Peptides against a protein of PDB entry 5EIB. Designs and how they scored, part 31

Target 1, 366 residues: chain A of PDB entry 5EIB
Amino acid sequence: VDLEPGTMDSVRSGPFGQIFRPDNFVFGQSGAGNNWAKGHYTEGAELVDSVLDVVRKESESCDCLQGFQLTHSLGGGTGSGMGTLLISKIREEYPDRIMNTFSVMPSPKVSDTVVEPYNATLSVHQLVENTDETYCIDNEALYDICFRTLKLTTPTYGDLNHLVSATMSGVTTCLRFPGQLNADLRKLAVNMVPFPRLHFFMPGFAPLTSRGSQQYRALTVPELTQQMFDSKNMMAACDPRHGRYLTVAAIFRGRMSMKEVDEQMLNVQNKNSSYFVEWIPNNVKTAVCDIPPRGLKMSATFIGNSTAIQELFKRISEQFTAMFRRKAFLHWYTGEGMDEMEFTEAESNMNDLVSEYQQYQDATAD
Target 2, 366 residues: chain A of PDB entry 5EIB as posed
Amino acid sequence: VDLEPGTMDSVRSGPFGQIFRPDNFVFGQSGAGNNWAKGHYTEGAELVDSVLDVVRKESESCDCLQGFQLTHSLGGGTGSGMGTLLISKIREEYPDRIMNTFSVMPSPKVSDTVVEPYNATLSVHQLVENTDETYSIDNEALYDICFRTLKLTTPTYGDLNHLVSATMSGVTTCLRFPGQLNADLRKLAVNMVPFPRLHFFMPGFAPLTSRGSQQYRALTVPELTQQMFDSKNMMAACDPRHGRYLTVAAIFRGRMSMKEVDEQMLNVQNKNSSYFVEWIPNNVKTAVCDIPPRGLKMSATFIGNSTAIQELFKRISEQFTAMFRRKAFLHWYTGEGMDEMEFTEAESNMNDLVSEYQQYQDATAD

## One batch from the design tools (peptide; aimed at target 1 G337 E342)

Design b2_p15_1_s4 (made by RFdiffusion4, then SolubleMPNN; from b2_p15_1, 8 letters changed)
Fold by OpenDDE base, seed 3:
Structure b2_p15_1_s4 (fold): chain B 366 residues (1-366), chain A 15 residues (1-15)
Amino acid sequence: as target 1 above (366 residues)
Amino acid sequence: MLRRAPVFPIKPLEE
């Protein structure tokens, strides 16, 4: 789905264009112009019913519909505005289904789109209320991984998207291969989301290895486990050491010893015990799939529900507040039918979310 | 005619 035809043409002409039904390409002509309100109230609102018709058709064709997965950016207008409109409409029609998102957080390092803080804040407000699981994929963190860890001097969208795709493949492993932990979206939510509003995940992937070092790296379970818990491997720009893990899932892929995985996962928890909440029992879950990702002998994918994710929301909130205090660009949003009050509501809800994460960070076992 | 919101520029990463 897009508000621009060019994205659809790129997908169709791409190496995977044939995996999608032609009728499932729903697109507009005018784009959102990086305006959330245009995605949510005007151009997106004109297209949403056509998307919902496709969603219904595909849902009816499912033997067992678990839920929906949205992949979108929060900095743009289409992914943010229309994406959150779709989430709302799908939630309304399918209240008993899981809403899962892969939400790409904006970064000034990656984009010069001045209104990204507005689009992100308005999106986060919708995601807090209308999603069950949100993987926070932060362009700041992706850029930093590419530059610092992968040693890419000039990271491309291809490089960032490679990390995203690896992570998406990792977190969906349990859904695609039966008999694993978190084999459905609802079980994932039950295991990962102890509090309904605190459903924002910090994903991570291992191995992350620079091209020059790939030949020299032996992939081992200990190294994967250590790297997976390294703050530099987090695809959200927050330091897990500044917060506490509410829940963790680790998804190993490849031929490895389950015993060795369990031993290493226990060791990393024990070494990092101060970074876990003590009042959530059995808050670390581990899965092993014998099928490695393409091109790797083994991998590990991390899913962290950490109170450190508040650093990401604080960053967005600070940027939002700096713009909103100046009433910068507001007329472009209000001119698309948005109320100025929705900005203050979205800011408030995001600040409340930050406060909730802080409260649970500071909570002790009674 | 409601003025359509301007297209905000995106910094291209190299493709």
Scores: peptide ipSAE 0.019, ipTM 0.507, DockQ to the pose 0.027
OpenDDE base, seeds 1, 2, 4, 5: peptide ipSAE 0.005, 0.009, 0.010, 0.013; ipTM 0.428, 0.439, 0.384, 0.464

Design b2_p15_2 (made by RFdiffusion4)
Pose (drawn by RFdiffusion4):
Structure b2_p15_2 (pose): chain A 366 residues (1-366), chain P 15 residues (1-15)
Amino acid sequence: as target 2 above (366 residues)
Amino acid sequence: HTPTNPVDSPFPSSP
């Protein structure tokens, strides 16, 4: 789905472009120009019922639908504006299905548009209310990993998307292969989301590799365990050691000692017990899958529900406030008939989200 | 929501 028609061509000319159902391409003529109001209201509303028809069709041909997963950026107009409209319409029509999103957060290091904080805040407001699980993929973190760790002086979207695709493969492994833990979206959600609004996850993985060089050696289980908890291996630009884990899901892929995995997971939990909330006993679940990802014999994927994610929302909120106080480009949004109070409503909801993460960060079992 | 004065952005579209 895109309001921009040129997106259809690039996907089709891609390696697996012909495998998609031709009828499932739903596109507009113009597109939103980084205007969330255009995406949601204006233009997305024009296009949205066509998308829902296709969604309804894919759903009726499902033996037992688990739910939906949406990939989109929060900084633009279509993936953000229309994407959250689609989510709201799907929530109305399929209220008992899990909604899961892979949402990429904007960063000034990657994109040169100052309205991106507007678009992201209006979107975060929708996701807080309407999604069950959201993987926070931070362009800030992706750029820093490429620039500082992978030593790519000029990271491209291809460099960033290599990190995203490795992450997305890792976090959906329990859904795609036989296993006991978090095998479906609802079971994953019940294990990861103690409070409905706090469903933004920090993904990480090990080893971090630059595409096309080179290899190995394959990591030891200790090396995998330590790297997958490392702040430098997170896809969100937050230091996990600045907050506390409410829940964690760890996924080890490849051939390895299950016993050694158990010992190392127990080791990181009790050496660093102060970083795991004490009022959620046994809040770290571990899954092993025998099939490694491409190019690797061993890998680990980390999914964290950490109070430290408030750093991501504080950064967006600060940029949003800096722009919104000067009312810069606000008429671009109200020109599409959007209420200015929707900005204030979204800002307040995001700041409320930050306060809630801090409340549980300081909470004690006493 | 009805458009009143739509204005296009001078900024390049973000990928």

Design b2_p15_2_s1 (made by RFdiffusion4, then SolubleMPNN; from b2_p15_2, 7 letters changed)
Fold by OpenDDE base, seed 3:
Structure b2_p15_2_s1 (fold): chain B 366 residues (1-366), chain A 15 residues (1-15)
Amino acid sequence: as target 1 above (366 residues)
Amino acid sequence: YKPVNPVESPFPRIR
């Protein structure tokens, strides 16, 4: 789905473009112009019914519909505005189904679009209410991984998207292979989301190795375990050491000893015990899939529900507030039928979310 | 080189 036609051609021309039904390509002509309100109230609202018709058709063809997975950006107008409109409409029609998102967070390191903080804040407001699971894929973190860890001097969208694809493949491993932990979206939610509003995940992937270091790096369970818990490998721009993990899932792929995995996972928890909440028992889950990802012998994917994610929301909130106090560009949103009060409500809800994370960070076992 | 969103935006760029 897009408000622009050109993105559909890139999907069709891809190596897997033929797996998608032609009738499931729904697109507009005008785009959203990086305006959330165009995506949500005007251009997106004109297209949403045609998307819902496709969603209904595909849902009816499912033997067992678990839920929905949306991949979108929060900095743009289409992914943010229309994406959140679509989430709302799907939630209304399928209230008992899981809503899962891969939400790309904007960064001024990656994009120069001035209104991205507005689009992101307005989107987060919708995601808090209408999603069950949101993977926070932060373009700032992706850029930093590409530059610092992968030693790419000039990271491209291709480089960032490679990290996104590896992460998406990792976190969906248990959904695609039988007999795994979190084998369905609902089980993932039960294991990862102890509090309904606190459903924003910090993903990570290992191995991340620069081209120059690939020949010198062994792929071992200890090294994978160490790397996936390293703050530098988090695909959300927050430091886990500044917060506490509510829940963690680790997904190992490849031929390895389950005993060694369990030992290393226990060791990393013990070494980092101060960074876990003590009042959630058995809050770390581990899965092992014998099938490695393509091109690797072994991998590990990390999913963290951490109170440190508030750093990401604080960054967006600060940028939002700096623009909103000046009433910068508000007329572009209100002119599309948006109420100015929705900005204040979105800001308030995001600040409440930050406060909730802080409350649980400071909570002690009685 | 920052990747630029190909979408034409009426909004100014961050300088």
Scores: peptide ipSAE 0.087, ipTM 0.655, DockQ to the pose 0.088
OpenDDE base, seeds 1, 2, 4, 5: peptide ipSAE 0.060, 0.030, 0.066, 0.056; ipTM 0.614, 0.494, 0.624, 0.593

Design b2_p15_2_s2 (made by RFdiffusion4, then SolubleMPNN; from b2_p15_2, 5 letters changed)
Fold by OpenDDE base, seed 2:
Structure b2_p15_2_s2 (fold): chain B 366 residues (1-366), chain A 15 residues (1-15)
Amino acid sequence: as target 1 above (366 residues)
Amino acid sequence: YVPTNPVESPFPRLP
């Protein structure tokens, strides 16, 4: 789905274009112009019914529909505005199904789009209310991983998207392959989300391998475990050491000892015990799948629900507030039928979310 | 630097 035809043509003409049904390419002509309100109230609203018809058809073809997975950006107009409209409409029609998102957070280091803080704040407001699970993928963190860890001098969207694809492959492993942990989307939500609004995850991946570079040396289980918990491997630009983990999931892939995995996971948890809340018992889940990712002997994928994620929301909120106080560019949103009050509501809800994370960070076991 | 997408936007770019 896109409001621009060129993106769909690129996917269709690409190496994997034939894996998608031709009728499932739903696209507009005008784009959203990086305006959330165009995505949500005008251009996106004109296209949404055509997308919902496809969603219904694909849902009816499922023997057991668990839920929905959306991949979108929060800095643009289409992924943010139309993406959140789709989430809302799907939630209304399928209230008992899991809504899962891979949400790419905007960063000034990657994009020069001045209104990204508006688009992100308006999107986060919708995600707080209408998603069950959101993987926060920060373009800043991805860029930093590419530059510092992968030693890419000039990171590209192809390099960033490689990290995203590896992470998406990792977190969906238990859904796609037989594993020791029989995970579904609902079980993941139950294990990862102790409080309904606190469903924003920090993903991480190990080993990190650059596009076109093969690490000839397979990492060991201890090395995978250590890298997976390293703040430098987090795909959200926050430091877990500044907060506390509410819940963690680790997904190992490849031929390895379950005993060794359990020992290393216990060791890393004990070493980092100060960074976990004490009042949530059994808050670390581990899965092992014998099938490695393509081109790797083994991998580990990290999913963290940490109160440190508030750093990401604070950054967006600060940028939002600096623009909104000046009413900068606001008429471009209100001119698309959006109310100015929705900006204030979105800001308030995001600040409430930050306050909730801080409250649970400071909570002690009574 | 990662280049932005070629989306036409009425908004100014960051300097």
Scores: peptide ipSAE 0.150, ipTM 0.686, DockQ to the pose 0.088
OpenDDE base, seeds 1, 3, 4, 5: peptide ipSAE 0.108, 0.119, 0.125, 0.022; ipTM 0.659, 0.642, 0.664, 0.476

Design b2_p15_2_s3 (made by RFdiffusion4, then SolubleMPNN; from b2_p15_2, 4 letters changed)
Fold by OpenDDE base, seed 4:
Structure b2_p15_2_s3 (fold): chain B 366 residues (1-366), chain A 15 residues (1-15)
Amino acid sequence: as target 1 above (366 residues)
Amino acid sequence: YTPTNPVESPFPRLP
């Protein structure tokens, strides 16, 4: 789905374009112009019913519909505005199904689009209310990984999207291969989301290796485990040491010893015990899939529900406030039928979410 | 160089 045609042509002409049904390419002509309100109230609202018709048709063809997954950006107009409209409409029609998102958070290091903090704040407000599980894929973190870890001097969207694809492949491993932990979206929610509003995940991937060092790097279970818990391997720009893990899932892929995985996972928990809440029993889950990802012998994927995710929301809130206090560009949003009050409501709800994470960070066992 | 968003926008770019 897009509000412009060029993305559909790019997907269709790509190496996997033929795996998608032609009728499932739904697109507009005008785009959203990086305006959330165009995506949500005008251009996106004109297209959303055509998308819902496709969603219904595909849902009816499912033997057992678990839920929906959306991949979208929060900095643009289409992914943010139309994406959150679509989430709301799907939730209204399918209230008993899981809503899962891969939400790409904007960063000034990656995009110079001045209004991204508005689009992100307005989107987060919708995601708090209308999703069950949100993977926070932060362009800040992706850029920092590309530049610092992968040694790419000039990261591209192609480089960032490679990390996104590896992460998405990792977190969906348990859904794609039988006999795994979190084998369905609802079990993932039960294991990862102890409080309904606190459903924003820090994903991470290992190994992350620069092209120049790939040939010299051993892939071992201890190294994968250590990297998976390193803040430099997180796809969200938060330091887990500044918060506490509510829940963790670790997905190992490749041929390895289950015993060695369990030993290393216990060791990393014990070493980092101060960064876990003590009042959630059995809050770390581990899975091992014998099938490695393409091009690797072994990998580990991390899913963390951490109170440190508030650092991401604080960053967006600070950027939002710096623009909104000046009433910068508001007429472009209000001119599309949006009320100025929705900006203050979205800011308030995101700040409430930050306060909730802080409350559970400071909570002790009685 | 940072990646730039190719989408046309009426909004100015960050300096």
Scores: peptide ipSAE 0.139, ipTM 0.669, DockQ to the pose 0.085
OpenDDE base, seeds 1, 2, 3, 5: peptide ipSAE 0.117, 0.151, 0.010, 0.012; ipTM 0.667, 0.684, 0.440, 0.424; seeds 2, 3 fail the geometry check

Design b2_p15_2_s4 (made by RFdiffusion4, then SolubleMPNN; from b2_p15_2, 7 letters changed)
Fold by OpenDDE base, seed 4:
Structure b2_p15_2_s4 (fold): chain B 366 residues (1-366), chain A 15 residues (1-15)
Amino acid sequence: as target 1 above (366 residues)
Amino acid sequence: YTPTDVKESPFPRLP
């Protein structure tokens, strides 16, 4: 789905374009112009019913519908505005199904679009209320990984999207291969989301290795485990040491010893025990899939529900406040049928979410 | 900065 045709043409002409049904390419002509309100109230609202018709048709063809997976950006107008409209409409029609998102968080390091903090804040407000599981894929973190870890002097969207694809492949491993932990979206939610509003995940991937170092790197279970818990391997720009893990899932892929995985996972928990809440029993889950990702002998994918995710929301809130205090560009949003009050409501709800994460960070077992 | 595809936007770019 897009509000412009060019993205659909790029997908259709791509190496995998033929795997998608032609009738499932739904697109507009005008685009959202990086305006959340165009995506949510005007251009997106004109297209949403045609998308819902496709969603219904595909849902009816499912033998067992678990839920929905949305991949979108929060900095743009289409992914943010129309994406959150779609989430709301799908939630209304399918209230008993899981809403899962891969939400790409904006960064000034990646995009020069001035209004991205507005689009992100308005989107987060919708995601807090209307999703069950949100993977926070932060362009800040992706850029920093590309630059610092992968040694790419000028990261491209292709480089960032490679990390996104590796992460998405990693976190969906248990859904795609039989006999794994969190084999369905609802079990993932039950294991990862102890409190309904606190459903924002910090994903991570290992190994992350520069092209010049790949040939010299042995991949071992201890190294994968250590890298998976390193803040430098997180796809959200948060330091886990500034918060506490509520829940963790670790997905190992490749031929390895389950015993060695369990030993290393216990060691990393014990070493980092101060960064876990003590009042959630059995809050770390581990899976091992014998099938490695393409081009690797082994990998580890991390899913963290951490109170440190508040660092991401604080960054967006600070950027939002710096623009909103000046009333910068508000007339472009209000002119599309949005109320100025929705900006303050979205900011308030995101600040409440930050306060909730802080409350659970400071909570002790009585 | 990543090279961004120039999309039509009424909003200015960051400096």
Scores: peptide ipSAE 0.137, ipTM 0.695, DockQ to the pose 0.087
OpenDDE base, seeds 1, 2, 3, 5: peptide ipSAE 0.118, 0.136, 0.118, 0.105; ipTM 0.682, 0.695, 0.652, 0.642

Design b2_p15_3 (made by RFdiffusion4)
Pose (drawn by RFdiffusion4):
Structure b2_p15_3 (pose): chain A 366 residues (1-366), chain P 15 residues (1-15)
Amino acid sequence: as target 2 above (366 residues)
Amino acid sequence: SATAAHKQATADALR
């Protein structure tokens, strides 16, 4: 789905572009120009019922629908504006299904548009209310990993998307292969989301590799465990050691000692017990899958529900406030009929989200 | 004028 028609061509000309159902391409003529109001209201509303028709059709041909997963950026107009409209319409029509999103956060290091904080805040407001699980993919973190760790002096979107695709493969492994833990979206959500609004996850994986060089050696289980908890391996730009884990899901892929995995997972939990909330006993679940990802014999994927994610929302909020106080470009949004109070409503809701993460960060069992 | 009315009506319909 895109308001921009040129997106259809690039996807089709891609390697697996012909495998998609031709009828499932739903596109507009213009597109939003980084205007969330255009995406949602204006232009997305024009296009949205066509998308829902296709969604309804895919759903009625499902033996037992688990739910939906949406990939989109929060910084633009379509993936952000229309994407959150689609989520709200799907929530109305399929209220008992899990909504799961892979949401990429904007960063000034990657994109040169100062309205992106507007678009992201209006979107975060929708996701806080309407999604069950959201993987926070931070362009800030992706750029820093490419620039500082992978030593790519000029990271491209291809360089960033290599990190995203490795992450998405890892976090959906328990859904795609037989297993006991977090095998479906609802079971994953019940294990990961103690409070409905706190459903933004920090993904990480190990090893971090630059695409096209080079290999190995394969990591030991200890090396995998330590790296997947490392702040430098997170896809969100937050230091996990600045907050506390409410819940964690770890996924080890490849051939390895299940006993050694158990020992290392127990090791990181009790050496660093102060970083795991004490009022949620046994809050770290571990899954092993025998099939490694491409190019690797061993890998680990980390999914964290950490109070440290408030750093991501504080950064967006600060940029949003800096722009919104000067009322810069606000008429671009209200020109599409959007209420200015929707900006204030979204800002307050995001700041409320930050306070809630801090409340549980300081909470004690006593 | 008509475009502005159309945009406003679309926005209101989604509230």

Design b2_p15_3_s1 (made by RFdiffusion4, then SolubleMPNN; from b2_p15_3, 9 letters changed)
Fold by OpenDDE base, seed 5:
Structure b2_p15_3_s1 (fold): chain B 366 residues (1-366), chain A 15 residues (1-15)
Amino acid sequence: as target 1 above (366 residues)
Amino acid sequence: DEEAERKRAIAESLR
């Protein structure tokens, strides 16, 4: 789905364009112009019914519909505005189904789009209320990984999207291979989300290795485990050491010893015990899939529900507040039918979310 | 295509 036709043509002409049904390409003509309000109230609102018709058709064809997965950017207008409109409409029609998102967070290091903090804040407000599980894929973190870890001098969207693809492949492993931990979206939610509003995940993928260092790196369970819990390996720009893990899932792929995995997972928890809440029993889950990713002998994917995620929301909130106090570009949004009150409500809800994470960070067992 | 080679190099680095 896109508000611009050129995106659909790019997907169709791509190496995997033929895997999608032609009738499932829904697109507009005008685009959103990086405006959340155009995506949510005008251009996107004109297109949403045609998308819902496709969603209904595909959902009816499912033997067992678990829920929905949406991939979108929160910095643009289409992914943010129309994406959250679509989430809302799907939630209304399918209230008992899981809503899962891969939400790409904006960064000034990656994009010069000035209004991204508005689009992100307005989107987060919707995601707090209408999603069950949100993977926070932060362009800030992706850029830093590309630059620092992968040693790319000038990271591109292609470089970032590769990390996104690896992460998405990792977190969906249990859904694609039978008999795994979190084999369905609802089980994932039960294991990962102890409190309904606190459903924003910090993903990570290992191994991440620079091209120059590949020949020197052994792929071992200890090394994967160490890298997976390293702060610099997080796909969200948060330091887990500044918060506490509420829940964790680790998904290992490849031929390895379950015993070794369990030993290393226990060791990393014990070494980092101060960074886990003690009042949620059995809050770390581990899965092993014998099938490695294509081209790797083994990998590990990390999913963390950490109170440190508040660092990401604080960054966006600070940028939002700095613009909103000046009423910068507000006329672009109000001209599309938005009220300034919606900005204040979105800001308030995101600040409440930050406060909730902090509350649970500071909570102790009685 | 330099972009295709870069994507391959990154794909290989994540391999």
Scores: peptide ipSAE 0.014, ipTM 0.475, DockQ to the pose 0.013
OpenDDE base, seeds 1, 2, 3, 4: peptide ipSAE 0.005, 0.008, 0.000, 0.000; ipTM 0.426, 0.345, 0.401, 0.309; seed 2 fails the geometry check

Design b2_p15_3_s2 (made by RFdiffusion4, then SolubleMPNN; from b2_p15_3, 8 letters changed)
Fold by OpenDDE base, seed 5:
Structure b2_p15_3_s2 (fold): chain B 366 residues (1-366), chain A 15 residues (1-15)
Amino acid sequence: as target 1 above (366 residues)
Amino acid sequence: AAEEARKRAIAESLR
């Protein structure tokens, strides 16, 4: 789905374009112009019914519909505005199904789009209310990984999207292979989301290796475990050491000893015990899939529900507040039928979310 | 060509 036809043509002409049904390509003509309001209330609203028709058709064809997965950016107008509109409409029609998102967070390091903090804040407001699980994929973290870890001097969107694809492949492993932990979206939510609003995850992937270091790197369970818990491998620009893990899932892929995995997972928890809440017992879950990702002998994917995620929301909030206090660019949104009150409500809800994470960070066992 | 080289570079780093 897109509000621009050119993106759909690019997907169709791409290496995997033929795997999608032609009738499932729904697109507009005008785009959103990086405006959440165009995506949510005008251009996106004109297209949403056509998308919902496709969603219904595909849902009816499912033997067992678990839920929905949306991949979108929060900095643009289409992914943010129309994406959150779709989430809302799907939630209304399928209230008993899981809503899962891969939400790409904007960063000034990656994009010069000035209104990204507005689009992101307005989107987060919708995600807090209408999603069950949100993987926070932060363009700032992706950029830093590309630059610092992968030694790419000038990271591109292609470079960032490759990390996104690896992460998505990792976190969906248990859904794609039978007999795994979190084999369905609902089980994942039960294990990962202790409180309904606190459903924003920090994903991570290992191994991340620069081209120059690949030949010198051994892929071992201890190394994967260590890297997976390293803040430098988090796909969200948060330091887990600044918060506490509510819940964690680790997904190992490849031929390895389950005993060794369990030992290393226990060791990393013990070494980092101060960074876990003590009042959620057995809050770390581990899965091992014997099938490695293509090209790797083994990998590990991390899913963390950490109170440190508030750093991401604080960053967006600070950028939002800096513009909103001056009413900068608001006329582009109000001209599409929005009220300033919606901005204030979105800001308030995101600040409440930050406060909730902080509350649970400071909570002790009774 | 440069983008393909970068995609290959990253693909190789994730191999």
Scores: peptide ipSAE 0.011, ipTM 0.429, DockQ to the pose 0.013
OpenDDE base, seeds 1, 2, 3, 4: peptide ipSAE 0.000, 0.015, 0.000, 0.000; ipTM 0.319, 0.439, 0.371, 0.363; seeds 2, 4 fail the geometry check

